# Designs tried in a protein design run: peptides against a protein of PDB entry 2V3S. Part 74

Target 1, 95 residues: chain A of PDB entry 2V3S
Amino acid sequence: PISLVLRLRNSKKELNDIRFEFTPGRDTAEGVSQELISAGLVDGRDLVIVAANLQKIVEEPQSNRSVTFKLASGVEGSDIPDDGKLIGFAQLSIS

## One batch from the design tools (peptide; made by RFdiffusion4, then SolubleMPNN)

Design b2_p22_8_s3 (from b2_p22_8, 8 letters changed)
Fold by OpenDDE base, seed 5:
Structure b2_p22_8_s3 (fold): chain B 95 residues (1-95), chain A 22 residues (1-22)
Amino acid sequence: as target 1 above (95 residues)
Amino acid sequence: MITVSTSEEVKAAQEAMEASRL
């Protein structure tokens, strides 16, 4: 399995590292993303973008060690998005 | 299994990464 870390800010704007595994051929990017949402760890509005980037990283984990992407849930926020501080952005990386 | 970490270590790691990017 591929060990992954999703780094993003929670509802209290605290940085979290969410660790999970992905097994190619058994798991799907959308399925795992939905599990993260069901666990309350990812906003439901971010299903599409998380799944897309998860698919990207698991299809070529040797080439894509880390990806940073804008969250749909962050667009409506009062804070100005900042990829360096992960405000309105999330980072997915190989553990 | 899904695990969640919230710590000063996470913050420090992100700050270090940001600094290296600049």
Scores: peptide ipSAE 0.223, ipTM 0.700, DockQ to the pose 0.054
Fold by OpenDDE base, seed 3:
Structure b2_p22_8_s3 (fold): chain B 95 residues (1-95), chain A 22 residues (1-22)
Amino acid sequence: as target 1 above (95 residues)
Amino acid sequence: MITVSTSEEVKAAQEAMEASRL
């Protein structure tokens, strides 16, 4: 399995590292993303973008070690999105 | 199988990344 870390801010704006595994041929990017949402770890509005970037990493994990992407849930917030501070952005990486 | 960590280590790592970017 591929060991992954999703780094993003929680509802208190604190940074969290969410660790999980992905097994090619058994898991799907959308399925795992839905599990993260069901666990309350990812906003439901971010299903598409999280799944897309998860798919990108698991397709070629040796080349795609880390990806940072804009969250749909972050665009309507009061804070200005910033990828460096992970405000309105999340980071997915191989652990 | 899913674990969540909120720690000073996570904060420090991200702050270091930000500092390097500036």
Scores: peptide ipSAE 0.218, ipTM 0.696, DockQ to the pose 0.052
Fold by OpenDDE base, seed 4:
Structure b2_p22_8_s3 (fold): chain B 95 residues (1-95), chain A 22 residues (1-22)
Amino acid sequence: as target 1 above (95 residues)
Amino acid sequence: MITVSTSEEVKAAQEAMEASRL
């Protein structure tokens, strides 16, 4: 399995590392993303972007060691999105 | 299994990564 970390700010604006595994051939990007949403760890509005980037990283984990992407849930907030500070952005990386 | 970590180490690692990108 591929060990992954999703770095994302929680409701308190604190950075969290969410660790999970992805097994090619058994898991799907959308399925795992839904599990993260069901666990309350990812906003449901971010299903598409999380799944897309999860798919990207598991397709070529050796080349795509880390990907940072804009969250749909972050656009509606008052905070200005910032990829460096992961405000309105999340980071997915190989553990 | 899904685990969640919130620590100063997470913050420090992100800040270091950000600094490296500048």
Scores: peptide ipSAE 0.249, ipTM 0.716, DockQ to the pose 0.054
Fold by OpenDDE base, seed 1:
Structure b2_p22_8_s3 (fold): chain B 95 residues (1-95), chain A 22 residues (1-22)
Amino acid sequence: as target 1 above (95 residues)
Amino acid sequence: MITVSTSEEVKAAQEAMEASRL
């Protein structure tokens, strides 16, 4: 399995590392993303973007060691999105 | 299994990444 880390700010704006595994041929990007949402770790509005980037990284984990992407849930808040600080952004990387 | 880590180490790592990017 591929060991992954999703770095994402929680509701208290604290930076979390969410570790999980992805097994090609068994797991799907959308399925794992749904599990993250079900666990309350990802906002449901971010299903599409999380799944898309998860798919990207697991397709070529040797080439795509890290991807940073803008969250749909982040654009509505008062904070200005910032990919460097992961405000309104999340980062997915190979562990 | 899904695990969640929150630590000053995570913050420090992110800040280091940000600093290198700027």
Scores: peptide ipSAE 0.250, ipTM 0.712, DockQ to the pose 0.053

Design b2_p22_8_s4 (from b2_p22_8, 9 letters changed)
Fold by OpenDDE base, seed 4:
Structure b2_p22_8_s4 (fold): chain B 95 residues (1-95), chain A 22 residues (1-22)
Amino acid sequence: as target 1 above (95 residues)
Amino acid sequence: MITVSTREEVEAAQRAMMESRL
């Protein structure tokens, strides 16, 4: 399995690591993303963008060691989106 | 079913990862 870390801010704006495994041929990007949402770790509005970037990283983990992407849930927040601070952004990386 | 674990207060690690990615 591929060991992954999803870094994003929680509801208290604290930066957290979410660690999980992805097994090619058994898991799907959308399925795992939905489980993250069901666990309360990802906002439901971010299903599409999380699944797309999870698919990207598991397709070529040797080339895509880290991917950072804008969250749909972050655009209406009070804070200005910032890639470097992961405000309105999340990051997937190979553990 | 997937195994999920969390780690809080990872700003330093995040910053290092962002720098290595650019």
Scores: peptide ipSAE 0.073, ipTM 0.574, DockQ to the pose 0.060
Fold by OpenDDE base, seed 5:
Structure b2_p22_8_s4 (fold): chain B 95 residues (1-95), chain A 22 residues (1-22)
Amino acid sequence: as target 1 above (95 residues)
Amino acid sequence: MITVSTREEVEAAQRAMMESRL
């Protein structure tokens, strides 16, 4: 399986590393993303973008070691999005 | 299985990451 880390700020604006495994052929990007949402670790509004980037990284994990992407949930937030600080952004990376 | 690292662990990693970018 592919060991992944989703770096994302929680509801308290605290940075968290969410670690999970992805098994190609068994797991799907959308399925795992839905599980993350169901666990309260990802905002439901971010299903599409998380799934898209998860798909990207698992397609070529050797080439795509890290991807940073803008969250839909972050657009309407009070804070100005910042990819460097992961404000309104999340990062997926290979462990 | 999904696990969540503590904030302190993440902050340390993030700090190291930022330092490597400078």
Scores: peptide ipSAE 0.087, ipTM 0.588, DockQ to the pose 0.067
Fold by OpenDDE base, seed 1:
Structure b2_p22_8_s4 (fold): chain B 95 residues (1-95), chain A 22 residues (1-22)
Amino acid sequence: as target 1 above (95 residues)
Amino acid sequence: MITVSTREEVEAAQRAMMESRL
């Protein structure tokens, strides 16, 4: 399995590392993303973007060691999105 | 299993990553 870390801010704007595994051929990017949402770790509005980037990283984990992407849930927030600070952005990386 | 880690170390690591990208 591929060990992954999803780094994003929680409701208190605290940066969290969410660690999980992805098994190619058994897991799907959308399925795992749904699990993250069901666990309350990812906003439901971010399903598409999380799944897309999860798919990207698991397709070529050796080439895509880390991907940072804009969250749909962060657009309407009071804070200006910033990829460096992961405000309105999340980062997915190989553990 | 999903594990969530919240530490000051995470903020420090992110800061270091940002600085490395500049």
Scores: peptide ipSAE 0.080, ipTM 0.581, DockQ to the pose 0.054
Fold by OpenDDE base, seed 3:
Structure b2_p22_8_s4 (fold): chain B 95 residues (1-95), chain A 22 residues (1-22)
Amino acid sequence: as target 1 above (95 residues)
Amino acid sequence: MITVSTREEVEAAQRAMMESRL
């Protein structure tokens, strides 16, 4: 399996690392993303963008070691989006 | 299985990442 880390700020704006595994042929990007949402770790509005970037990493994990992407849930927030501070952004990487 | 790391270690790692991008 592929060991992944999703770095994301929670509802209290605290930075967390969410570790999980992805097994090609058994797991799907959308399925794992739904599990993250069901666990309350990802906002439901971010299903599409998380699944898209998860698919990008797992299809070529050797070339895509890390991806940073803009969250739909962060667009209308009070804070200005910042990819460096992961405000309105999340980072997915190979562990 | 899903695990969540502590804030302390994450913030340290994030700070290092930010510094490397400058």
Scores: peptide ipSAE 0.083, ipTM 0.589, DockQ to the pose 0.066

## One batch from the design tools (peptide; made by RFdiffusion4, then SolubleMPNN)

Design b2_p23_1_s1 (from b2_p23_1, 10 letters changed)
Fold by OpenDDE base, seed 3:
Structure b2_p23_1_s1 (fold): chain B 95 residues (1-95), chain A 23 residues (1-23)
Amino acid sequence: as target 1 above (95 residues)
Amino acid sequence: MSAAARQLAAYVAEHGEDAYVLP
């Protein structure tokens, strides 16, 4: 399996690392993303973007060691989005 | 949601840890 880390800020604006495994042929990007949402770790508005980037990293994990992407849930927030600080952005990486 | 997802959600709500493991 592929060991992954999803880094994003919680409701208190604190950075959290969420570790999980992805097994090609058994898991799907959308299915895992839905589990993250069901667990309250990802906003439901971010299903599409999380699934798309999860698919990107697992299809070529040797080349895609890290991907940072803009969250739909962060667009209308009071804070200005910043990919370096992961404000309105999340990061997937190979652990 | 799955039983695993429910357990993780409960843990996050209670502890608010800096790192989590998705079961």
Scores: peptide ipSAE 0.034, ipTM 0.644, DockQ to the pose 0.189
Fold by OpenDDE base, seed 5:
Structure b2_p23_1_s1 (fold): chain B 95 residues (1-95), chain A 23 residues (1-23)
Amino acid sequence: as target 1 above (95 residues)
Amino acid sequence: MSAAARQLAAYVAEHGEDAYVLP
């Protein structure tokens, strides 16, 4: 399996690392993203963008070591998005 | 993951340390 880390801010605006595994041929990007949402770790509005970037990183894990992407939930917030501080952005990386 | 695992993960994300593992 592929060991991954999702870094993003929680409801208290604190940075957290969420570690999980992805097994090609058994798991799907959308399915794993739905589990992250069900666990309260990802906002439901971010299903599409998380699944798209998860698919990207698991397609070529040796080449795509990290991807940072804009969250749909971040656009609607009061804070100004900032990819360097992961405000309105999240990061997926290979563990 | 199971319903119990989802509840634990949500709680840990809110109250735990900086790093978490999905069950």
Scores: peptide ipSAE 0.042, ipTM 0.654, DockQ to the pose 0.166
Fold by OpenDDE base, seed 2:
Structure b2_p23_1_s1 (fold): chain B 95 residues (1-95), chain A 23 residues (1-23)
Amino acid sequence: as target 1 above (95 residues)
Amino acid sequence: MSAAARQLAAYVAEHGEDAYVLP
């Protein structure tokens, strides 16, 4: 399995690392993303973008060691999105 | 994940340390 870390800010705007495994052929990017949402770790509005980037990293984990992406949930917030600070952005990386 | 596992994950993410494990 591929060991991954999803780094994003929680409801208190604190950075958290969420560790999980992805097994190609068993798991799907959308399925895992849905579980993250069900667990309250990801906003439901971010299903598409999380799944897309999860797919990207698991397709070629050797080449894509880390991907940072803009969250749909962060676009209309009061805070200006900032990929460096992961404000309105999340990061997936190989652990 | 079970419903209980999801609840735990949500709680940990909100109140736990900086790193969490998806159940």
Scores: peptide ipSAE 0.045, ipTM 0.653, DockQ to the pose 0.167
Fold by OpenDDE base, seed 1:
Order: sequence, then C-alpha cells, then structure tokens
Structure b2_p23_1_s1 (fold): chain B 95 residues (1-95), chain A 23 residues (1-23)
Amino acid sequence: as target 1 above (95 residues)
Amino acid sequence: MSAAARQLAAYVAEHGEDAYVLP
C-alpha cells in the first residue's frame, strides 16, 4: 500500500496532516475521497479535485511525491487562496 | 470505516493535534 498524507486546514484554519493508505488495484481515488468526506475531513464540494489529485499521485508515486491543488470549497471563503500557506489549497504527499 | 470511526475522525479534525490517522 501507498502511505499518504493529506495536509489541509480545518474549520479553525489550522493545518492538519491526515494519514491514510491507498492500495492500488483495490482502492479507487474516488472511493477514498468519498471516505475522507464521510469522515468529515474533506468538504464534499472537493470530491472531484481531491479524487483527481489522489489519482495523479498514486498512479506514479515515485515521480509525484507531492501535489498541491486548489479546493472548490476555498473559493467562496473570506480568505484569499494561497498555495504557499495552503489557504484554499490542499496538499497530498507520499509519507 | 464505521460510522463511529467517521464521527471520531471528524471530531479529531476539529479538535485534535497536528496529525491524524484516518480510521
């Protein structure tokens, strides 16, 4: 299995690292993303973008050690999106 | 994961430390 870390801000705007595993051939990017949403760790509006980037990192984990992407849930917030600070952005990385 | 695990994960995301393991 691939050990991953999803870094993103919670409702208190604090950065959190969420660790989880992905097993190619058994798990799907969409399925794991749905579980993250069901666990209250990811906003439901971010299903598509999280799944897309999860797929990207797990298909070539040796080449894609980290991916940072814009969240749909971040565009309607009061804070200006900033990939460097992970405001309105999240990051997936290989653990 | 179980419903209980999901609830715990959501709570930890809001009130926990810097790092969490998805149940």
Scores: peptide ipSAE 0.049, ipTM 0.653, DockQ to the pose 0.162

Design b2_p23_1_s2 (from b2_p23_1, 11 letters changed)
Fold by OpenDDE base, seed 4:
Structure b2_p23_1_s2 (fold): chain B 95 residues (1-95), chain A 23 residues (1-23)
Amino acid sequence: as target 1 above (95 residues)
Amino acid sequence: MSVAAQQLQAYVAENGEDAYVLK
């Protein structure tokens, strides 16, 4: 399995590392993303973008060691999105 | 799959302007 970390801010704007495993051929990017949403760790509005970037990193984990992407939920917040601070952005990386 | 969330102890923005300390 591929060991991954999803780094993003919680509802209190605190950065969290969410660790999980992805097994190619058994797991799907959309399925894992749905589990993250069901666990309350990802906003439901971010299903598409999280799944797309999860697919990107697991298809080539050695070359795509880290991907940072804009959250759909972030554009409606009060804070200005900033990829450097992971405000309105999240990051997936290989452990 | 199993998911585990951990608080970061510190984070420094890539632009070097801000640093966050978390518990």
Scores: peptide ipSAE 0.033, ipTM 0.530, DockQ to the pose 0.059
Fold by OpenDDE base, seed 5:
Structure b2_p23_1_s2 (fold): chain B 95 residues (1-95), chain A 23 residues (1-23)
Amino acid sequence: as target 1 above (95 residues)
Amino acid sequence: MSVAAQQLQAYVAENGEDAYVLK
């Protein structure tokens, strides 16, 4: 399995690392993303973007060691999105 | 799957700087 970390800010704007495994051939990017949402770790509005980037990183984990992406849930926030600070952005990386 | 939420890891902070941005 591929060990991954999803880094994103929680409701208190604190950066957290969410660790999980992805097994190619058994797991799907959308399925895992749905589980993250069901666990309350990802906003439901971010299903598409999380799944897309999860798919990207698991397709070639040796090449795609880290991917950063804009969250749909972050667009309507009071803070201006900033990929460097992961404000309105999240990051997936190989653990 | 099992998911664990943790405070920011030093390993990720140190090695996750080279990121591809997909928006």
Scores: peptide ipSAE 0.030, ipTM 0.567, DockQ to the pose 0.059; fails the geometry check
Fold by OpenDDE base, seed 2:
Structure b2_p23_1_s2 (fold): chain B 95 residues (1-95), chain A 23 residues (1-23)
Amino acid sequence: as target 1 above (95 residues)
Amino acid sequence: MSVAAQQLQAYVAENGEDAYVLK
């Protein structure tokens, strides 16, 4: 399996590393993303963008060691989105 | 699948850069 870390801020704006495994042929990007949402770790509005980027990283884990992407949920906050600080952005990386 | 979350501690370095450490 591929060991992954999803780094993003929680509702308190605290940065969390969320660790999980992805097994090609068994797991799907959408399925895993739905699990993250059901666990309360990802906002449901971010299903599409998380799944898309998860698919990207698991397709080419050697080339895509890290991907950073804008969250749909992040556009509503008072803070200005910032990919460097992961404000309104999340990051997937290979563990 | 199993998902584990670990909170990171954020701090700003003297030069103004943000840094994060796993708790």
Scores: peptide ipSAE 0.031, ipTM 0.527, DockQ to the pose 0.055
Fold by OpenDDE base, seed 1:
Structure b2_p23_1_s2 (fold): chain B 95 residues (1-95), chain A 23 residues (1-23)
Amino acid sequence: as target 1 above (95 residues)
Amino acid sequence: MSVAAQQLQAYVAENGEDAYVLK
């Protein structure tokens, strides 16, 4: 399995690392993303973008060691998105 | 899958704190 970390701010705007595994051929990017949403770790509005970037990183984990992407849930908020501080952005990386 | 979350203590040490809570 591929060991991954999703770096993401929680509802209190605290940065957390969410560790999980992805097994190619068994798991799907959308399925794992839905599990993250069901666990309350990812906003449901971010299903598409999380799944797309998860698919990208698991396709070529040796080449894509880290991907940072803009969250749909971050657009409506009062905070200005900032990829460096992961405000309105999340990051997937290989452990 | 198994999912675990933890505070980014290493991130705080490297980049410092800002207006948002980093632990």
Scores: peptide ipSAE 0.033, ipTM 0.539, DockQ to the pose 0.086

Design b2_p23_1_s4 (from b2_p23_1, 11 letters changed)
Fold by OpenDDE base, seed 2:
Structure b2_p23_1_s4 (fold): chain B 95 residues (1-95), chain A 23 residues (1-23)
Amino acid sequence: as target 1 above (95 residues)
Amino acid sequence: MSVAAKQLEAYVKENGEDAYVLK
């Protein structure tokens, strides 16, 4: 299995590392993303973008050691999105 | 699948760079 970390801010704007495994041939990017949402760890509005980037990293884990992407949930609010601070952005990386 | 979350403490260094510590 591929050990992954999803780094993103929670509802309190605290940065969290969410660790999980992905097994090719058993897991799907959309399925895992849905489970992250069901667990309350990812906003439901971010299903598409999380699944897309999860697919990207697991299909080429050696080339894509880390990917940072804009969250749909981050568009709303007073804070300006910032990929460096992961404000309105999340990061997937190989653990 | 099992998912575990670890909280990070975020702060800004004197030089202006953000730093994070696992909790």
Scores: peptide ipSAE 0.030, ipTM 0.546, DockQ to the pose 0.055
Fold by OpenDDE base, seed 5:
Parts: C-alpha cells; sequence; structure tokens
Structure b2_p23_1_s4 (fold): chain B 95 residues (1-95), chain A 23 residues (1-23)
C-alpha cells in the first residue's frame, strides 16, 4: 500500500497531519475521501477537491511526492487564504 | 483503512519563517 499524509487545519484552526494508507486496485480516491469525512477529519464540502488530488498523487506516487490545493471550505471564511500557512489550503504527500 | 491524526504546533524561526513540529 501507499502511505500518505494529509496536512490541514481542523475546526479550531489547529494544524494536523493525518496518516493513512491507499491500496491501488482495492481503494478509490473518492471512497477514501468519504472515509476521511465520515471520521470528521475532512469537511464534507471538500470531497471533490480532496478526491481529485488524492487520485493525482496515487496515480504516479514516484513522480508526485506532494500536492498543495485550495479547499472549498476555506473560500467563504473571513480568514485570508495562504498556501504557505495552509489557511484555506491542504497538502497531500507521500510518507 | 487505518487513519491516524497527529497534532502539530507552530513556531516562528529566527529568520522569521514559520515552523511546524509534531507533538
Amino acid sequence: as target 1 above (95 residues)
Amino acid sequence: MSVAAKQLEAYVKENGEDAYVLK
């Protein structure tokens, strides 16, 4: 399996690393993203963007070591989005 | 799937850049 880390802020704006595995041929990007949402680790509004970027990184894990992307849940907030501070952004990387 | 969340703490480096440390 592929070992991954999702770095993003929780509802208290605290930065967390979420570690999980992805097994090609068994798991799907959308299925794993739905599990992250069900566990309360990802906002439901971010299903599409998380699944799209998870698919990108697991397709070619040797060449795609890290991806940073804008969250749908962050665009309507009062905080100014910042990819360096992961405000309104999240990062997926190979562990 | 196995999912584990680890808390990070943010600090400011001497050069003014942010740094994050696992707890």
Scores: peptide ipSAE 0.029, ipTM 0.545, DockQ to the pose 0.053
Fold by OpenDDE base, seed 3:
Structure b2_p23_1_s4 (fold): chain B 95 residues (1-95), chain A 23 residues (1-23)
Amino acid sequence: as target 1 above (95 residues)
Amino acid sequence: MSVAAKQLEAYVKENGEDAYVLK
């Protein structure tokens, strides 16, 4: 399996690392993303973008060691999006 | 599936760049 870390801010705007595994041929990017949402770790509005980037990193983990992407849930907030500070952005990395 | 969350703390580096460490 591929060991991954999803780094993003929680409801208190605190940065968290969420660790999980992805097994090619068994797991799907959308399925894992739905589990993250069901666990309350990812906003439901971010299903599409998380799944898309999860698919990207697991299809070629040697080429994509880290991907940073804009969250749909971040555009409505008062904070200005910032990929460096992961405000309105999240990051997936190979652990 | 099993998903584990770890809290991070943020600080500013000497050069002004934000950095994060696991709690």
Scores: peptide ipSAE 0.029, ipTM 0.545, DockQ to the pose 0.053
Fold by OpenDDE base, seed 1:
Structure b2_p23_1_s4 (fold): chain B 95 residues (1-95), chain A 23 residues (1-23)
Amino acid sequence: as target 1 above (95 residues)
Amino acid sequence: MSVAAKQLEAYVKENGEDAYVLK
Protein backbone atom coordinates (compact mmCIF):
# COMPACT_ATOMS: atom_id res chain seq x y z
CA PRO B 1 0.00 0.00 0.00
CA ILE B 2 0.92 3.65 -0.51
CA SER B 3 1.20 5.70 2.69
CA LEU B 4 -0.15 9.22 2.21
CA VAL B 5 -0.56 12.42 4.19
CA LEU B 6 -3.23 15.01 3.52
CA ARG B 7 -2.27 18.33 5.11
CA LEU B 8 -5.38 20.41 5.62
CA ARG B 9 -6.82 23.03 7.96
CA ASN B 10 -9.77 21.94 10.08
CA SER B 11 -12.88 23.94 10.96
CA LYS B 12 -10.90 25.81 13.61
CA LYS B 13 -8.33 26.76 10.94
CA GLU B 14 -5.77 24.48 12.63
CA LEU B 15 -3.35 22.60 10.39
CA ASN B 16 -3.72 18.81 10.56
CA ASP B 17 -1.86 15.92 8.98
CA ILE B 18 -4.32 13.22 7.96
CA ARG B 19 -2.52 9.92 7.42
CA PHE B 20 -3.99 7.05 5.43
CA GLU B 21 -3.08 4.19 3.13
CA PHE B 22 -4.11 3.59 -0.46
CA THR B 23 -3.98 0.11 -1.98
CA PRO B 24 -3.98 0.10 -5.78
CA GLY B 25 -6.48 -2.36 -7.22
CA ARG B 26 -8.57 -2.32 -4.04
CA ASP B 27 -9.13 1.35 -3.26
CA THR B 28 -10.38 4.05 -5.62
CA ALA B 29 -9.64 7.76 -5.42
CA GLU B 30 -13.34 8.61 -5.20
CA GLY B 31 -13.98 5.92 -2.60
CA VAL B 32 -11.18 7.06 -0.32
CA SER B 33 -12.18 10.69 -0.78
CA GLN B 34 -15.76 9.87 0.19
CA GLU B 35 -14.51 8.12 3.33
CA LEU B 36 -12.51 11.22 4.26
CA ILE B 37 -15.68 13.28 3.83
CA SER B 38 -17.79 10.81 5.82
CA ALA B 39 -15.27 11.02 8.65
CA GLY B 40 -15.62 14.81 8.68
CA LEU B 41 -12.01 15.32 7.62
CA VAL B 42 -12.75 16.81 4.19
CA ASP B 43 -15.54 19.18 3.11
CA GLY B 44 -18.06 17.55 0.79
CA ARG B 45 -17.60 20.38 -1.71
CA ASP B 46 -14.01 19.21 -2.21
CA LEU B 47 -14.82 15.66 -3.37
CA VAL B 48 -13.90 16.28 -7.01
CA ILE B 49 -10.63 18.12 -6.43
CA VAL B 50 -9.41 15.75 -3.69
CA ALA B 51 -10.23 12.68 -5.76
CA ALA B 52 -8.53 14.12 -8.85
CA ASN B 53 -5.31 14.90 -6.99
CA LEU B 54 -5.36 11.63 -5.08
CA GLN B 55 -5.66 9.81 -8.41
CA LYS B 56 -2.72 11.81 -9.77
CA ILE B 57 -0.40 10.99 -6.88
CA VAL B 58 -1.23 7.27 -6.68
CA GLU B 59 -0.83 6.78 -10.45
CA GLU B 60 2.78 7.99 -10.37
CA PRO B 61 3.92 8.14 -6.74
CA GLN B 62 7.60 8.16 -7.70
CA SER B 63 7.14 11.25 -9.89
CA ASN B 64 4.48 12.99 -7.80
CA ARG B 65 5.83 13.07 -4.26
CA SER B 66 3.68 16.06 -3.34
CA VAL B 67 0.75 17.94 -4.87
CA THR B 68 -0.84 21.17 -3.61
CA PHE B 69 -4.27 22.17 -4.87
CA LYS B 70 -6.98 24.76 -4.38
CA LEU B 71 -10.09 23.75 -2.45
CA ALA B 72 -13.60 24.56 -3.62
CA SER B 73 -14.60 25.07 0.02
CA GLY B 74 -11.96 27.76 0.42
CA VAL B 75 -13.50 30.05 -2.19
CA GLU B 76 -16.55 30.83 -0.05
CA GLY B 77 -14.48 31.62 3.01
CA SER B 78 -13.53 35.06 4.23
CA ASP B 79 -9.79 34.38 4.24
CA ILE B 80 -7.68 35.08 1.18
CA PRO B 81 -6.43 31.81 -0.36
CA ASP B 82 -2.71 31.20 0.13
CA ASP B 83 -0.92 28.04 -1.01
CA GLY B 84 2.11 28.75 1.17
CA LYS B 85 0.00 28.85 4.33
CA LEU B 86 -2.49 26.25 3.07
CA ILE B 87 -5.40 28.66 3.39
CA GLY B 88 -7.98 27.50 0.88
CA PHE B 89 -5.44 24.92 -0.28
CA ALA B 90 -4.56 21.36 0.71
CA GLN B 91 -1.47 19.24 0.17
CA LEU B 92 -1.18 15.52 -0.55
CA SER B 93 2.21 13.88 -0.13
CA ILE B 94 3.82 10.47 0.03
CA SER B 95 4.64 9.56 3.62
CA MET A 1 -8.81 2.11 5.04
CA SER A 2 -7.55 3.57 8.28
CA VAL A 3 -7.42 7.33 8.67
CA ALA A 4 -5.64 9.14 11.47
CA ALA A 5 -5.58 12.89 11.94
CA LYS A 6 -2.81 14.52 13.94
CA GLN A 7 -2.74 18.13 15.04
CA LEU A 8 0.21 20.22 13.90
CA GLU A 9 1.82 23.01 15.86
CA ALA A 10 3.69 25.74 14.04
CA TYR A 11 6.94 27.35 15.10
CA VAL A 12 9.45 29.65 13.44
CA LYS A 13 13.00 28.51 12.86
CA GLU A 14 15.84 30.86 13.72
CA ASN A 15 16.38 31.43 9.99
CA GLY A 16 12.81 32.71 9.62
CA GLU A 17 11.22 29.62 8.06
CA ASP A 18 7.94 28.25 9.34
CA ALA A 19 8.06 24.70 10.65
CA TYR A 20 5.41 22.27 11.82
CA VAL A 21 5.55 19.39 14.26
CA LEU A 22 3.02 16.63 14.85
CA LYS A 23 1.35 16.57 18.25
Scores: peptide ipSAE 0.030, ipTM 0.549, DockQ to the pose 0.054

Design b2_p23_2_s1 (from b2_p23_2, 9 letters changed)
Fold by OpenDDE base, seed 3:
Structure b2_p23_2_s1 (fold): chain B 95 residues (1-95), chain A 23 residues (1-23)
Amino acid sequence: as target 1 above (95 residues)
Amino acid sequence: SIKEFKAGDVFRVGDKEFVVEAP
């Protein structure tokens, strides 16, 4: 399996790492993204962008060691999105 | 909205475990 880390801020805007595994041929990017949402770890509005970037990193994990992407849930927030601070952004990386 | 997850939390959904850690 591929060991992944999803780095993003919680409801208190605190940065955390979420570790999980992805098994090609058993897991799907959309399925795991739905599970992240069900767990309350990802906003439901971010299903599409999380699934797209999860697919990107697992299809070529040797080349795509890290991907940072803009969250749909962060656009309407009070804080200005910033990829460096992961405000309105999340990051997926290979553990 | 998302939950108030923090380092040390573990979430189990189906056959998947999500472990929260400090960065």
Scores: peptide ipSAE 0.817, ipTM 0.961, DockQ to the pose 0.929
Fold by OpenDDE base, seed 1:
Structure b2_p23_2_s1 (fold): chain B 95 residues (1-95), chain A 23 residues (1-23)
Amino acid sequence: as target 1 above (95 residues)
Amino acid sequence: SIKEFKAGDVFRVGDKEFVVEAP
């Protein structure tokens, strides 16, 4: 399996790492993204962008070691989005 | 909205486990 880390801020704007595994042929990017949402770890509005970037990283994990992407849930927040601080952004990386 | 997850939390959904850690 592929060991992944999703780095993003919680409801208190605290940065955290979420570790999980992805098994090609058994898991799907859409399915795992839905499970992240069910667990309350990802906002439901971010299903599309999380699934797209998860698919990207698991397709070529050797070349796509890290991907940073803008969250739909962060657009209407009070804070200005910042990819460096992961404000309104999240990051997927290979563990 | 998302939950107030923090380091040390473990979530099991179906056959998937998600472990929250400090960066």
Scores: peptide ipSAE 0.818, ipTM 0.962, DockQ to the pose 0.925
Fold by OpenDDE base, seed 2:
Order: sequence, then structure tokens, then C-alpha cells
Structure b2_p23_2_s1 (fold): chain B 95 residues (1-95), chain A 23 residues (1-23)
Amino acid sequence: as target 1 above (95 residues)
Amino acid sequence: SIKEFKAGDVFRVGDKEFVVEAP
């Protein structure tokens, strides 16, 4: 399996790492993204972008060691998006 | 909205485990 880390801020704007595994052929990017949402770890509005980037990293984990992407949930938020501080952004990486 | 998860939290969905850790 592929060991992944999703780094993003919680509801209190605190940065956290969410560690999980992805098994190609068993897991799907869409399915795991839905599970992250059901767990309350990812905003439902971010399904598309999380799934797309999860797919990207798992299809070529050796070349795509890290991907940072803008969250739909952060676009209309009060905070100004900042990819360096992961405000309105999240990061997926191979652990 | 997302929950107030923090380091040490563990979420089990189906047969998958999501572990929250400090960055």
C-alpha cells in the first residue's frame, strides 16, 4: 500500500497531518475522498479537488511525492488563501 | 463543515483508518 499524509487545517485553523494508506486496485481516489468527508476531515465541497489530487499522487507516487491544491471550501472564506501556510489549501504527500 | 479534529484522533471508516498527527 501507499502511505499518504493529508496536511490541512481543522475547524480551529490548526494545521494537522492525516495519515492513511491507499491500496491500488482496492481503493479508489473517489472512495477514499468520500471517506475523508464522512469522517469530517475534509469539507464536502472539496470532494472533486481532493479526489483529483489523490488520483494524481497514487497513479505515479514515485514522481508525484507531494501535491498542494486549493480547496473549494477556502475560496469564499474570510481568510485569504495562502499555499505556503496552507490556508485555503491542502497538501497530499507520500510519507 | 469539518470537525475539530486534533493530533491523536483516530477515525475508522470501513476498513480504513485515518490517524491525525501533529505536523
Scores: peptide ipSAE 0.818, ipTM 0.962, DockQ to the pose 0.941
Fold by OpenDDE base, seed 4:
Structure b2_p23_2_s1 (fold): chain B 95 residues (1-95), chain A 23 residues (1-23)
Amino acid sequence: as target 1 above (95 residues)
Amino acid sequence: SIKEFKAGDVFRVGDKEFVVEAP
């Protein structure tokens, strides 16, 4: 399995790492993304972007060691999006 | 909306386990 980390801010705007595994052939990017949402770890509005980037990193984990992407849920927030601070952005990386 | 998750939290959904850690 591929060991992954999703780094993003919680509802209090605190940065955290979410560690999980992805098994090619058993897991799907969309399925795991839905489970992240079900767990309350990802906003439902971010299904598409999380799934797309999860797919990207697992298809070529040696080439795509880290991907940072803009969250749909972050656009309507009071804070200005910032990829460096992961405000309105999240990051997937290989553990 | 998302939960107020924090380091040390563990979530089990389906056959997946998601472990929250400090960055």
Scores: peptide ipSAE 0.818, ipTM 0.962, DockQ to the pose 0.928

